# Designs tried in a protein design run: peptides against a protein of PDB entry 7Q4I. Part 138

Target 1, 281 residues: chain A of PDB entry 7Q4I
Amino acid sequence: HENSTIAERLYSEVRVLCWIMTNPSNHQKKARHVKRTWGKRCNKLIFMSSAKDDELDAVALPVGEGRNNLWGKTKEAYKYIYEHHINDADWFLKADDDTYTIVENMRYMLYPYSPETPVYFGCKFKPYVKQGYMSGGAGYVLSREAVRRFVVEALPNPKLCKSDNSGAEDVEIGKCLQNVNVLAGDSRDSNGRGRFFPFVPEHHLIPSHTDKKFWYWQYIFYKTDEGLDCCSDNAISFHYVSPNQMYVLDYLIYHLRPYGIINTPDALPNKLAVGELMPEI

## One batch from the design tools (peptide; made by RFdiffusion4, then SolubleMPNN)

Design b2_p21_1_s3 (from b2_p21_1, 10 letters changed)
Fold by OpenDDE base, seed 4:
Structure b2_p21_1_s3 (fold): chain B 281 residues (1-281), chain A 21 residues (1-21)
Amino acid sequence: as target 1 above (281 residues)
Amino acid sequence: SESEKIYEEAEKIAEEIDKEY
């Protein structure tokens, strides 16, 4: 017997559209496994590609493939969302086809915020953008107002947003969003633990794998610890998750339970006014 | 770009982790 009453409430009150960055070569290899696992917990799931796939529900964006076109694909994806789906959700998640997301934990983080607040969340990095930017691999989520500002105010202005399709996708959207006063939120929990992770759980949980010279420690916006204290009990995302690992994570998170241990959810925080953010820790 | 190198390095690390497990 599982009590999902609060999760069902949040599913209704905190509507999330998930769009997945993919390509035609990954439709069967990766993207379909997102659809069969965590993607089914989104209110709406769309795969953004260069080719249409009716089985996957993939959209053919007018962009080329390859890493040099990821920024172009992101711009076209959000244009498509704004034109067709801006009212279908309150929040708009970008994830890769090898990102795993615990959508319920994301809804919990987003619950106090108004979707009319110009804000976005993810794994915040400090370089290149003054307020920081969100790591592309960890996935990032925009409010409805953030999407509106990005598409309507930033994209049409080459002074605010890069017109070329080249560059690091996450850095470029971060610059554009800053230029239209979309705030880079703090996604950490009340204990200061991260929720969005640009690597697999093993990499974050096991300190022995990272040299102190590893670039991640220079890029992370907030101080973070390694080991079991690295990650929130309400973690939202991990990156570089293989298709097989997605099914394992789905089983471990949603099915496997230690008998006799009951998890009682924390009380929901108070809702914030439009434009108000949670205090930084 | 420095950012591209970062993601390439991250992918290599992820691939190495996947090989170890």
Scores: peptide ipSAE 0.025, ipTM 0.680, DockQ to the pose 0.097; fails the geometry check
Fold by OpenDDE base, seed 2:
Structure b2_p21_1_s3 (fold): chain B 281 residues (1-281), chain A 21 residues (1-21)
Amino acid sequence: as target 1 above (281 residues)
Amino acid sequence: SESEKIYEEAEKIAEEIDKEY
């Protein structure tokens, strides 16, 4: 029998709204599997699309489809969240319909932070944005205050936030958030291991799976190693996870247990004041 | 854009991994 007491506490104290970037062609193929796996562990789950789907709980945003409209979808998604759901959660996760997220690990990372702190977390990349930006595919999570600043302060001002729908959505939101003093947080664990990953576990866990010339090594904000030391024991997300792999991950993470091994969770850190961040590692 | 190439490359890598399964 599992003791979920701490997880249940964090579910109530660290409320997460997850919005999933999807499109009508992926509602059945991908998004449905998010809903049936990790998405059910969000406090609120919304699929952001161009078409309504009542079975999926998909919202039809006033945007076109295609890769060139991802920034448009992100803007409209957060506008929708701010208008309808800003009080339904403390933290607001963007993920793709092929992102897998361990929501309990995200709540653990977020626990010390105030949702009124203007901060967001994810896999931090260093190019284009001075403080860095969070990789879109790995998923990124905004505090309630970060969402407020993005929607109320950044989006209405073309000087602070790109008004057209073109560009890389993760870079563009990163620019907007920086311009309204939302901090790009450090999502690494106490050992300096990453928690948000823009690829599947195999890509990060297998040493020398990627060439050293691979762009990722130039884009990562923090140094990371390959192999088992690549990833936190409390990793939060992986990207390019197929629908079938989502069920495999759900089984491995939540059901499969080595008999006789008891995992004792670390003590929760002290809560930070509004505006405070964890010390840099 | 460089970002588009990044996503395309990552997608190709993901597809290659899927082929290995």
Scores: peptide ipSAE 0.023, ipTM 0.676, DockQ to the pose 0.096
Fold by OpenDDE base, seed 1:
Structure b2_p21_1_s3 (fold): chain B 281 residues (1-281), chain A 21 residues (1-21)
Amino acid sequence: as target 1 above (281 residues)
Amino acid sequence: SESEKIYEEAEKIAEEIDKEY
């Protein structure tokens, strides 16, 4: 018997809308597996595409397909969310159709924050944006106020937000959000370990898996280690997760238990005031 | 440009992983 009382409480108090970046060619190949695994734990799940799919709950955004349109799709996705769903959740997660997310761990991280605080979280990178920006692949989550500022204040102003659809999606939204004073939060746990990861668990957990010259080490905003100390026990996301690996992760995280080991959750932190962030570690 | 290269490299890594699994 599992005691899910705290998880159920957080499900009600920390409402998350997850929108998944996808395309029509990936509806069956990737997106449906998100829906069948971690996506079912979101309070609301929407697939953002160029074609409608009623079985998937996919929305046809007025954008073209291809990598050069990812920024355009992100802008239209958040416009759609603001118009139709801004009150359906407190927090708004962007993920790719090959991102796996432990939504309960995200709710735990978000719990102390007000959704009226202009903040967003993810895997923070340091280049191009002074405060940093969040890696697109790891997924990133905006507060309701951050979405409002992005859509209402940033997007209509070409000086604040890039009007064309070209560029790196994560960098461009990071610039826009900075320009409207949305804060790039620290998603690390109390031990300074990361929670959002732009690669599969194997690439983070195995020491020396990547070359020391690998760009990631130059881009990461906070110092991180390799091995088991790389990752929070309450990690939130991993990227480049295949459809099959989503089911494996879903089983390992939610079903497989070592007999006789009982994890007691830490107490919830105190709630922060509007505009207040957790102290930097 | 550098960010695009980052994603391209990451996708190559992902594709290699997908080929291994």
Scores: peptide ipSAE 0.023, ipTM 0.653, DockQ to the pose 0.079
Fold by OpenDDE base, seed 3:
Structure b2_p21_1_s3 (fold): chain B 281 residues (1-281), chain A 21 residues (1-21)
Amino acid sequence: as target 1 above (281 residues)
Amino acid sequence: SESEKIYEEAEKIAEEIDKEY
């Protein structure tokens, strides 16, 4: 029997609402597999779509479909969350319907932070936004205060937040959040290893899988290594994960065990005061 | 835009992954 006492404690103390970016064509193809795998470990799971699906628990947002509407969908998703669910969680994760998330590792990262601290985490990119922004594909998590500031302070002001629905979703929310003093946090572990990844594990773990000219190396905010040292032992997310790979990851992470190896969790860090961040590495 | 290129490259990666599975 696995000792889940710490995980159960964190489930209660670090409540996470996960909203999944999807569309009607992907409800059965992708989104249902999120619900059947990692999404079940969220405190609340909502699928944000353009059509309602009662089986999936999908919400029909007042937006069109297509890549040009992703920013519009993100704005409406957070408006919906603020209106209906702002007190149901402490942290609010955006993920795509092909993002895989280890929610326990995210709770571990978030544990020291107050949800009243205006902060968000993800895979930080350096272009376009001075403090950086979080990659949309890797998923990003906002504190409750960050959601409040985004919806109440940023969205109503065209000078602070783009009013139209066009543009890169992750860049646009990053601009809006910066404009309301929501901090782009450092999601790296104590060894400086990343936790949120905009690609599949294979692309990060295998050296030289990508060309050195690949845009990713110009976009990453923090320097990262390739290979096994690329990624935290407590990694949180991967992107472009197929439905089949989600089940494989669920098996490997939660079921497959090397006999005789007992993982002892590290001690929880001290909680930070409101507005306090962990020192950057 | 540079952002459009990012999404196009990401889409190609996703399509390649989908072809492998």
Scores: peptide ipSAE 0.023, ipTM 0.667, DockQ to the pose 0.079

Design b2_p21_1_s4 (from b2_p21_1, 10 letters changed)
Fold by OpenDDE base, seed 2:
Structure b2_p21_1_s4 (fold): chain B 281 residues (1-281), chain A 21 residues (1-21)
Amino acid sequence: as target 1 above (281 residues)
Amino acid sequence: SELEEIYKRAEELAEERDKLY
C-alpha cells in the first residue's frame, strides 16, 4: 500500500508531454516498450517518427531517417507540438526510444518553476554553447515558453536556428534556444547531484569505472562524482536503456520495496516567480 | 560488454560532434 497523494497532485499541476524520438524500424523493437513502461506516466505521450503507426500513436513527421536528420526531426516535432499540443502540457520532454525517465522526479524538479519562464533542463554539457546545452540522450525538457520561443522566434530565423537538418541535434537546439534567451537550467539537486544521465545507472554508480580522460568528464558542465554520490535520490533519466532493462527499472522503482522502510517525501519548495530560477549551488 | 559498447558509441558520437563544430 502506497500513498501517492503528492504524486497525483504533481501529475495535475506539473503536466508533462513526452515526445519520443524514434523511427519505423524501432516502433516494435524499442518505442513500444517505452509506451508500456515509463511513458505511461506522462500526461501525454507522442512518438515522433517518419511513418505513422496507429498502434503506437506515432506521428509521421516530414523528415528522412538517419542520424543526419535528427535535428530536422526535432524541429518538426516541436513545430507539431506547438501547433497541436502547446496547451496540453506545461513542460515538453524530448527523450530517445532507449531513454528511461522517472517522470515523478522530473515533476518534482519542475514544480517551483513557471512554465512561462523560458528555461529548459537536462544533462548540461559545456562545449559549443556558451551557457551549455542539454545532452540529447539523457532527454531534455522545455517549458511551454521555451517551446514558443523555439518555434515562433528561433526556427523561422536562419541566423538564430540552423535551417539545414544536419548537425548534432542536442547542440543545434542548444544554440537555437540560447539565441532566443531560453536559459539552460541547473537540474542538480540541493546536494549538487545530477538528475539527468546520458548513460545507464551502472556507468554512473560504479566508482572509477571510466578513465578520467573519458570525454564525458570533459563535456559535463558541472563537476560530478562517481559512485552513490553521482546521482540524486530523485534522479530523472538514464540513456542506453534496453527494452528489457526498462521493465527491470519499472519493477525496481515502482514495485520492489524493502519491507519496513518507509520513505517520507521532502516538502515541496516555494514556487518561483516568472523568470526566476532556483539559486545556484 | 554492453557497457563497452555504450562507451564506444558515446565516444563515436563525441567525435562526430568535434568534427562538426
Scores: peptide ipSAE 0.023, ipTM 0.641, DockQ to the pose 0.794
Fold by OpenDDE base, seed 1:
Structure b2_p21_1_s4 (fold): chain B 281 residues (1-281), chain A 21 residues (1-21)
Amino acid sequence: as target 1 above (281 residues)
Amino acid sequence: SELEEIYKRAEELAEERDKLY
């Protein structure tokens, strides 16, 4: 007796292509579980790897394996998307094979924005990039225009974008995007709560896991809280989610219901003009 | 613990960024 009319509307109006960063050793161990859980709610789901896998729908990118090649994979992934899939979606999400995403909440956040606006969203970090950059592990989503600018304007220019495959993937794409005037958006909800998270829910929901010297508190662009106030009711992503936890989260979010409690969704905001952003909270 | 392992991995990534930039 679930009413999904609004979710179905957003599925059609806010089209999301999800690409998953993975490797051949993780196809069965991790990536398959993304496909069987949250990945099925993307309009298009592609696994970016170094080896083809038809069962998974994995693409073999012309890159080596290892953490030192993550930047190379990201560049090749977006080149592949631009060449083959730029019109298949309005928004393009990067996630890891241990990232869990509530795609409906992402569509809700993205709804007011034009895909022709050069913007991207995620968990914003402050170091090394003036406007900030999005955490790689929390996942980040580019507008269609952001992808175009990245692939067509930034990547071909060594002055704008690092030509080699070394460096921190999230910092490097953040630098490239800044250099082509793609804006680092604010993904927080109307209460100022975050939506993209670089750790598991337990880390954010339970206070006092780390002291204030922990790197995360120095990296986070916006002030964040711990406990129940840490996270939006419409949170989008969590990182370091095990395969088993993905199935648990799928059950808890989409199947488990407290009897007699009905959530009424907020009204959709007005759509923004091209180039317009929501006011910062 | 699993959480401690996550923190360790995340810290290593942060340290890597700090070394690169």
Scores: peptide ipSAE 0.509, ipTM 0.936, DockQ to the pose 0.827
Fold by OpenDDE base, seed 5:
Structure b2_p21_1_s4 (fold): chain B 281 residues (1-281), chain A 21 residues (1-21)
Amino acid sequence: as target 1 above (281 residues)
Amino acid sequence: SELEEIYKRAEELAEERDKLY
């Protein structure tokens, strides 16, 4: 007995295409498990690879493998999406094959925004890009307009977007998006807690795993705490999630219930006009 | 530990960014 009426409404009104960054060696080891868990909750799920896999629904992009080609793969992935799928969704999520995403929470965050607003969301980092950029591992989501601007306006211009396939994928797309006035949004909830996370829940929930010198604390754009206040009750993503952990998370989030406790969802916020962002927290 | 390995991987990525930019 579960009432999913609101979730079903958001599924239809906030359509999400999820593309997963993967490679042929990870099709069976990792990507398959995304498809069998959180990926099934996307409106459309595509695996971006260098080899075709009909069972996985993997696309062979014209790129090489390796970390030095991740930027190239991202460019080709969004070109492919724009050419074939730009009208199939309102929002376009990039995730890794070891990222876990609660898609319903992402739809909730995105609900007030117009897909025609040039904006993208994720775990915002402050270095190298003036407005910040979104961590690649935590996953990031572009509006339809952001994808259009990226593919049509940024990619064809070497002055706006790096033509080479080298560089840090998340930094490079962040630079490109900034150059075409795509806004780096704030993903935090109304309590100022983050929703996209570049690590597993344990890292964020348990204090003192790292000291203040840990790079993450220098990279994070918004101030964040450790412990239970680290994370939104409506958190969206975690990174470095093993295949086994994906199934555990699926069970814990969607199946396991404390008997006698009923969660009543908050009311949906008002929709924003095109170009409008949520106010600062 | 698994967590230590994650941290190591993440640090390597951060270092790579710092070298590139």
Scores: peptide ipSAE 0.528, ipTM 0.939, DockQ to the pose 0.847
Fold by OpenDDE base, seed 4:
Structure b2_p21_1_s4 (fold): chain B 281 residues (1-281), chain A 21 residues (1-21)
Amino acid sequence: as target 1 above (281 residues)
Amino acid sequence: SELEEIYKRAEELAEERDKLY
C-alpha cells in the first residue's frame, strides 16, 4: 500500500493547470503521450495548438505554426487561459510536448507561495533579461496573479510587451513579465539544487558531456553541478524527453520501488504572505 | 546519438536567441 495523503492534499490546495505547447503534426506523435503520462496528474490539462482535436482536448489558437510563431502562440494561450480558466487553478504551467513534469514536486515547491504573489518559476537563464527569464523547454509556471498581469497589463501595452509574434518565446515572455513586476523566482531546493531542467536526465546526471564553452553554462542564472548532485531529489521537469522515455519515467517514478525503503516526506514549510518569497539560498 | 541530436537542437535555439538579441 502507498500513502498518498499529502500528495492528495497538495493536489487540492495547489491546483495546477498545465498547458502544452504543441502543433497538429505532434498531436499523435508527442502530445497524446503527455496526456497518457504526467499530464494526467495536472488538475487541468489543455493542449494549445493551431487545430482543434477533441480526442486530445486541443485548442485551436488563432496563430500559425513554426518556431517564428511560438511567441504568438504563448500570448494567445495565456489570453485563452485568462478568459476561460483563470479560476480553474492557482498556478499555470507551460510545457512543451517533449517536456516531462513531476507535478507533485512542483506542488511541493509552490505550496508556500500565494497564487496572488506575482511570481513565476522554471529554469532561470540570465541573458537578455535583467532579472532573468525561464527556459521555454524546461517549462515554467506562473501564479494566477502573474497570468493576470501578463494578459491584462503587459500584452495590451506595446511598450511593455512585444506586439508582433517574432522573437524567442521564453525571452519575450520574460521581458513582458519583468515589465509588470512579476518576479523571476528561485526554483532551487534547500540544498541549492535545481528542479527545472532544459535537458534529459542523462545530460544532467552524467558529468563531462560538454565542455565549458557549451552555451548552457553561460546561460544558467544559478551555479549548477553535474552528476548526482545536479538535481534535486524533488526535481520537477526535464526537456527533450521522447514519448518512450515518458513511459519509462512514469514507471520509474511512480511504480518501481526498492523493497524495504520507505521515504518520509519533509514537513511542509510555512505559507508565505502575499508578495513574500522564500529566502535566497 | 540521441544526446548529440538534443545538443544540436539546443545549440541551434541558443544561437537563434543570440542572433535576435
Scores: peptide ipSAE 0.497, ipTM 0.933, DockQ to the pose 0.845

Design b2_p21_2_s1 (from b2_p21_2, 9 letters changed)
Fold by OpenDDE base, seed 1:
Structure b2_p21_2_s1 (fold): chain B 281 residues (1-281), chain A 21 residues (1-21)
Amino acid sequence: as target 1 above (281 residues)
Amino acid sequence: SEEEEKYEKKVKEEVERREKE
């Protein structure tokens, strides 16, 4: 009794390649649970690792293991995508092996944008990068043109993009993308609610008596309210999601329904021209 | 980097704080 016609249309019109940052120690512990849950809703799913795993569809990138190599993995992942997969999708999502993503909500956000627009989306942070950068943990999505500019224009130029593998992955890609005029988009909904979240739903939904000195409130580019108004009804991602929580979220979002409540989807917005963004709220 | 370590530390400290609340 489910009508998926709009979701099926968006699956074909807004093609998403999801690449998952992982390592060999997490293939069985974390990454396989991404593949069994939300990752199956990507048009293409690739696990970026240091070791090949044919059961997982993991790629062995020419990088070492450890947090100090995350920026190295991101550079090599996007090189690999550009070489092998740039035409397989319109949009290219980076997520961690503990990120949960509602891919249909991401397609809805991306629908008005041209993949030839140099833009990327995520949880926008304000420090270090003038236009902001997207949180690595919340996941971020590049247009096809953004990937092209990153790989072809930014990566080969040490003045535009850091050549070493050190530094915060999300900050470093944010600097590189800014330097090639890839725009840091606004991922908020029409009510100004966030869609990409660097923590679990519980941490965003429950107003913690967190001191306003909490780093997140200093890092967020857009001021958002705490509590139920924190999160879009069309939220896209959450981070620090355990393997067990991925199955819980998959059940709650896709299977559990309150009987007699029918959600009518909003009308799709008009498509934007190449280079156009939605107006800021 | 010192900035990455500071960011990861802040994220970790906040996650741990929220798990205790």
Scores: peptide ipSAE 0.030, ipTM 0.668, DockQ to the pose 0.108; fails the geometry check
Fold by OpenDDE base, seed 2:
Structure b2_p21_2_s1 (fold): chain B 281 residues (1-281), chain A 21 residues (1-21)
Amino acid sequence: as target 1 above (281 residues)
Amino acid sequence: SEEEEKYEKKVKEEVERREKE
């Protein structure tokens, strides 16, 4: 027996549309398992593909398949969202079909922010974009205003946003968003721990799993530690999560309980004004 | 493990992709 009153409140007040980057070959293999696990906790869930799938609720975007088309698919996905769904949510999450997301933790992070603030969150990387950009695999979430600026101001202007469909999807959207003054937010918790992760939990939680020369340590925008201090107790996402691991995570997070331990949630922070960000840690 | 090998491959592919952009 659980008291979900705060989670239910946040479900109503912090509405999240999740769009999943997928392809026809992954509809049954991966995307279906997102729909059966964490995707059911989104206010709206859409699968963005090159082929329609009525069972999955997949949209056929006018793009080809392959890594060279991921940027094209992201542009068309946000155009589709802006045209059909911009008022269905306050926040718009991109995730891959092998990303796992704890949507309640994302709502908690987003709660103080106005959807009219031009901001987006994720695992911030420092290369290529001055303010940083968010890792594509960890998933990233745009405010409604960020989506508006991206689709209306950035995409139509080749000087602000790459017209070609080639390029690193996460870098290209990061460039476009910077060019329209969408801020790359800090997703860390009050202890400075990350919430969006571009790898599975094991790779972040196990000290010395990677060497100090591992590219991730050079890419990460904020200094982070290894081990248990790597990750917020309110972590939001992990990447490279297999379909089987999605069900394991769903069980561990939402069903498995240590008997006699009661978690009391922290008080919600004060809401920020439009354009205001939480102080950097 | 097989999963570690798959991960290392994905990481390598991601690094190589980013270096080309």
Scores: peptide ipSAE 0.035, ipTM 0.663, DockQ to the pose 0.776
Fold by OpenDDE base, seed 4:
Structure b2_p21_2_s1 (fold): chain B 281 residues (1-281), chain A 21 residues (1-21)
Amino acid sequence: as target 1 above (281 residues)
Amino acid sequence: SEEEEKYEKKVKEEVERREKE
């Protein structure tokens, strides 16, 4: 009884490659559950690891494991994508193996943008990078041109991009992207509500769940409220989603329906020219 | 971020606790 015509159109017109940050110890524990839930809605799904896994479709990157190597893994992942998959999609999402993503909502956000526009989206944070950077946990999506600039222009130049593998991966890619004029986009909806979330829905939806001194309120680039107005009706991602909660979210979003309530999708916006961004709200 | 990394440990511990309940 569902009409998926618009979602099918966007699946064709807004092609997304999702790469999942994982490690060999998480292939069965976490990454497999991404593949069985939201990852199946990507146009292409690749797991970036230190070991190959043919059942998972995991790639062995030439990097060590551990948090101190996440930046190294991110660099090698995008090199691998550029070499093998740059034409397989228009947009390239990084997510963690405990990130849940509503890919249809991401396609809706991305629809007006040209993949030749040097832009990326996510949960924008304000520290360390002048234009901001995107939270690693919430996931972030690069245009095809952004990937090209990152791999071809930024990575080979130690003055533009950190050569060692140390540091916070999200901050370091944010610095590199800024240095090659990739724009940190605004992912908020038309009401100014966020779409990418670095925590579980419960932490964003429940008012006063965190103290006002909580670091997140100092890190967010755009002011946001707590409670029901925290989050777009077209939210894209949540982080720290357990394997069990991925199946719960998959059921709640794609199967559970309130009888007699019919949601009509908003009209698609006009497509932007190359280099054009939506006006900030 | 460093703050996300610190918070990640706390949230993971909470998630793991909830999965055991």
Scores: peptide ipSAE 0.270, ipTM 0.816, DockQ to the pose 0.059
Fold by OpenDDE base, seed 5:
Structure b2_p21_2_s1 (fold): chain B 281 residues (1-281), chain A 21 residues (1-21)
Amino acid sequence: as target 1 above (281 residues)
Amino acid sequence: SEEEEKYEKKVKEEVERREKE
């Protein structure tokens, strides 16, 4: 009953490997629900853990558990991807085991870009990194060239990339990527609306009387509004999504339809040359 | 790191605040 021809084309032309950051205690509680929902729409799905789980397709990385090892886990995850999977995809998404992703919307955003362009996308934050960095919780996606530069050029050089496993994971990868000239892209749509979100939909869609001093407003790189104008109609990710909410979102996005409303997809933009970015909005 | 823990704590505190509203 659905015409998925364009989505199928993008599935083939914009190949995405999704790696999920998890731990052994969350394999059954969280990670399996990613696999049963949005993770099935990735071209490749891998769970990065400290223990192997063949049912989940979890990899045991040589890292300890704990919050102070998240940066270590990210480094080892991208090393593993580069060694085993660098040619299996064009784009490489990091997400948490409580991140929900609309992979089709991510493919639409990525379509004009060359995977040989050193670029990455996500919810851009302005502190600590001059060009900005992408929020870890919202998930972020690297081009194949960005992964190559990260693993081959940045990680082996302590002057370019932090050698220890401590530090904010998203900040540290952001520093490393900047140091190898990987560009922090603009993930906003043509209306200037965000696509990657570090909170659940409710927290972005409902205008809260949040104090303008709230850290999030100080961290966002681009000005964003609350309410219905907060979010692109082609939004890509939300964070702090419970396992039950993942199934609700899957139903609402992929199954529930208002009768008599036909959504016509926008035309695909022209492809950019290697090194080109979309114009600033 | 202390910075990571501070960031995660701030995010969690805000999420918990919004869930209670």
Scores: peptide ipSAE 0.027, ipTM 0.671, DockQ to the pose 0.108

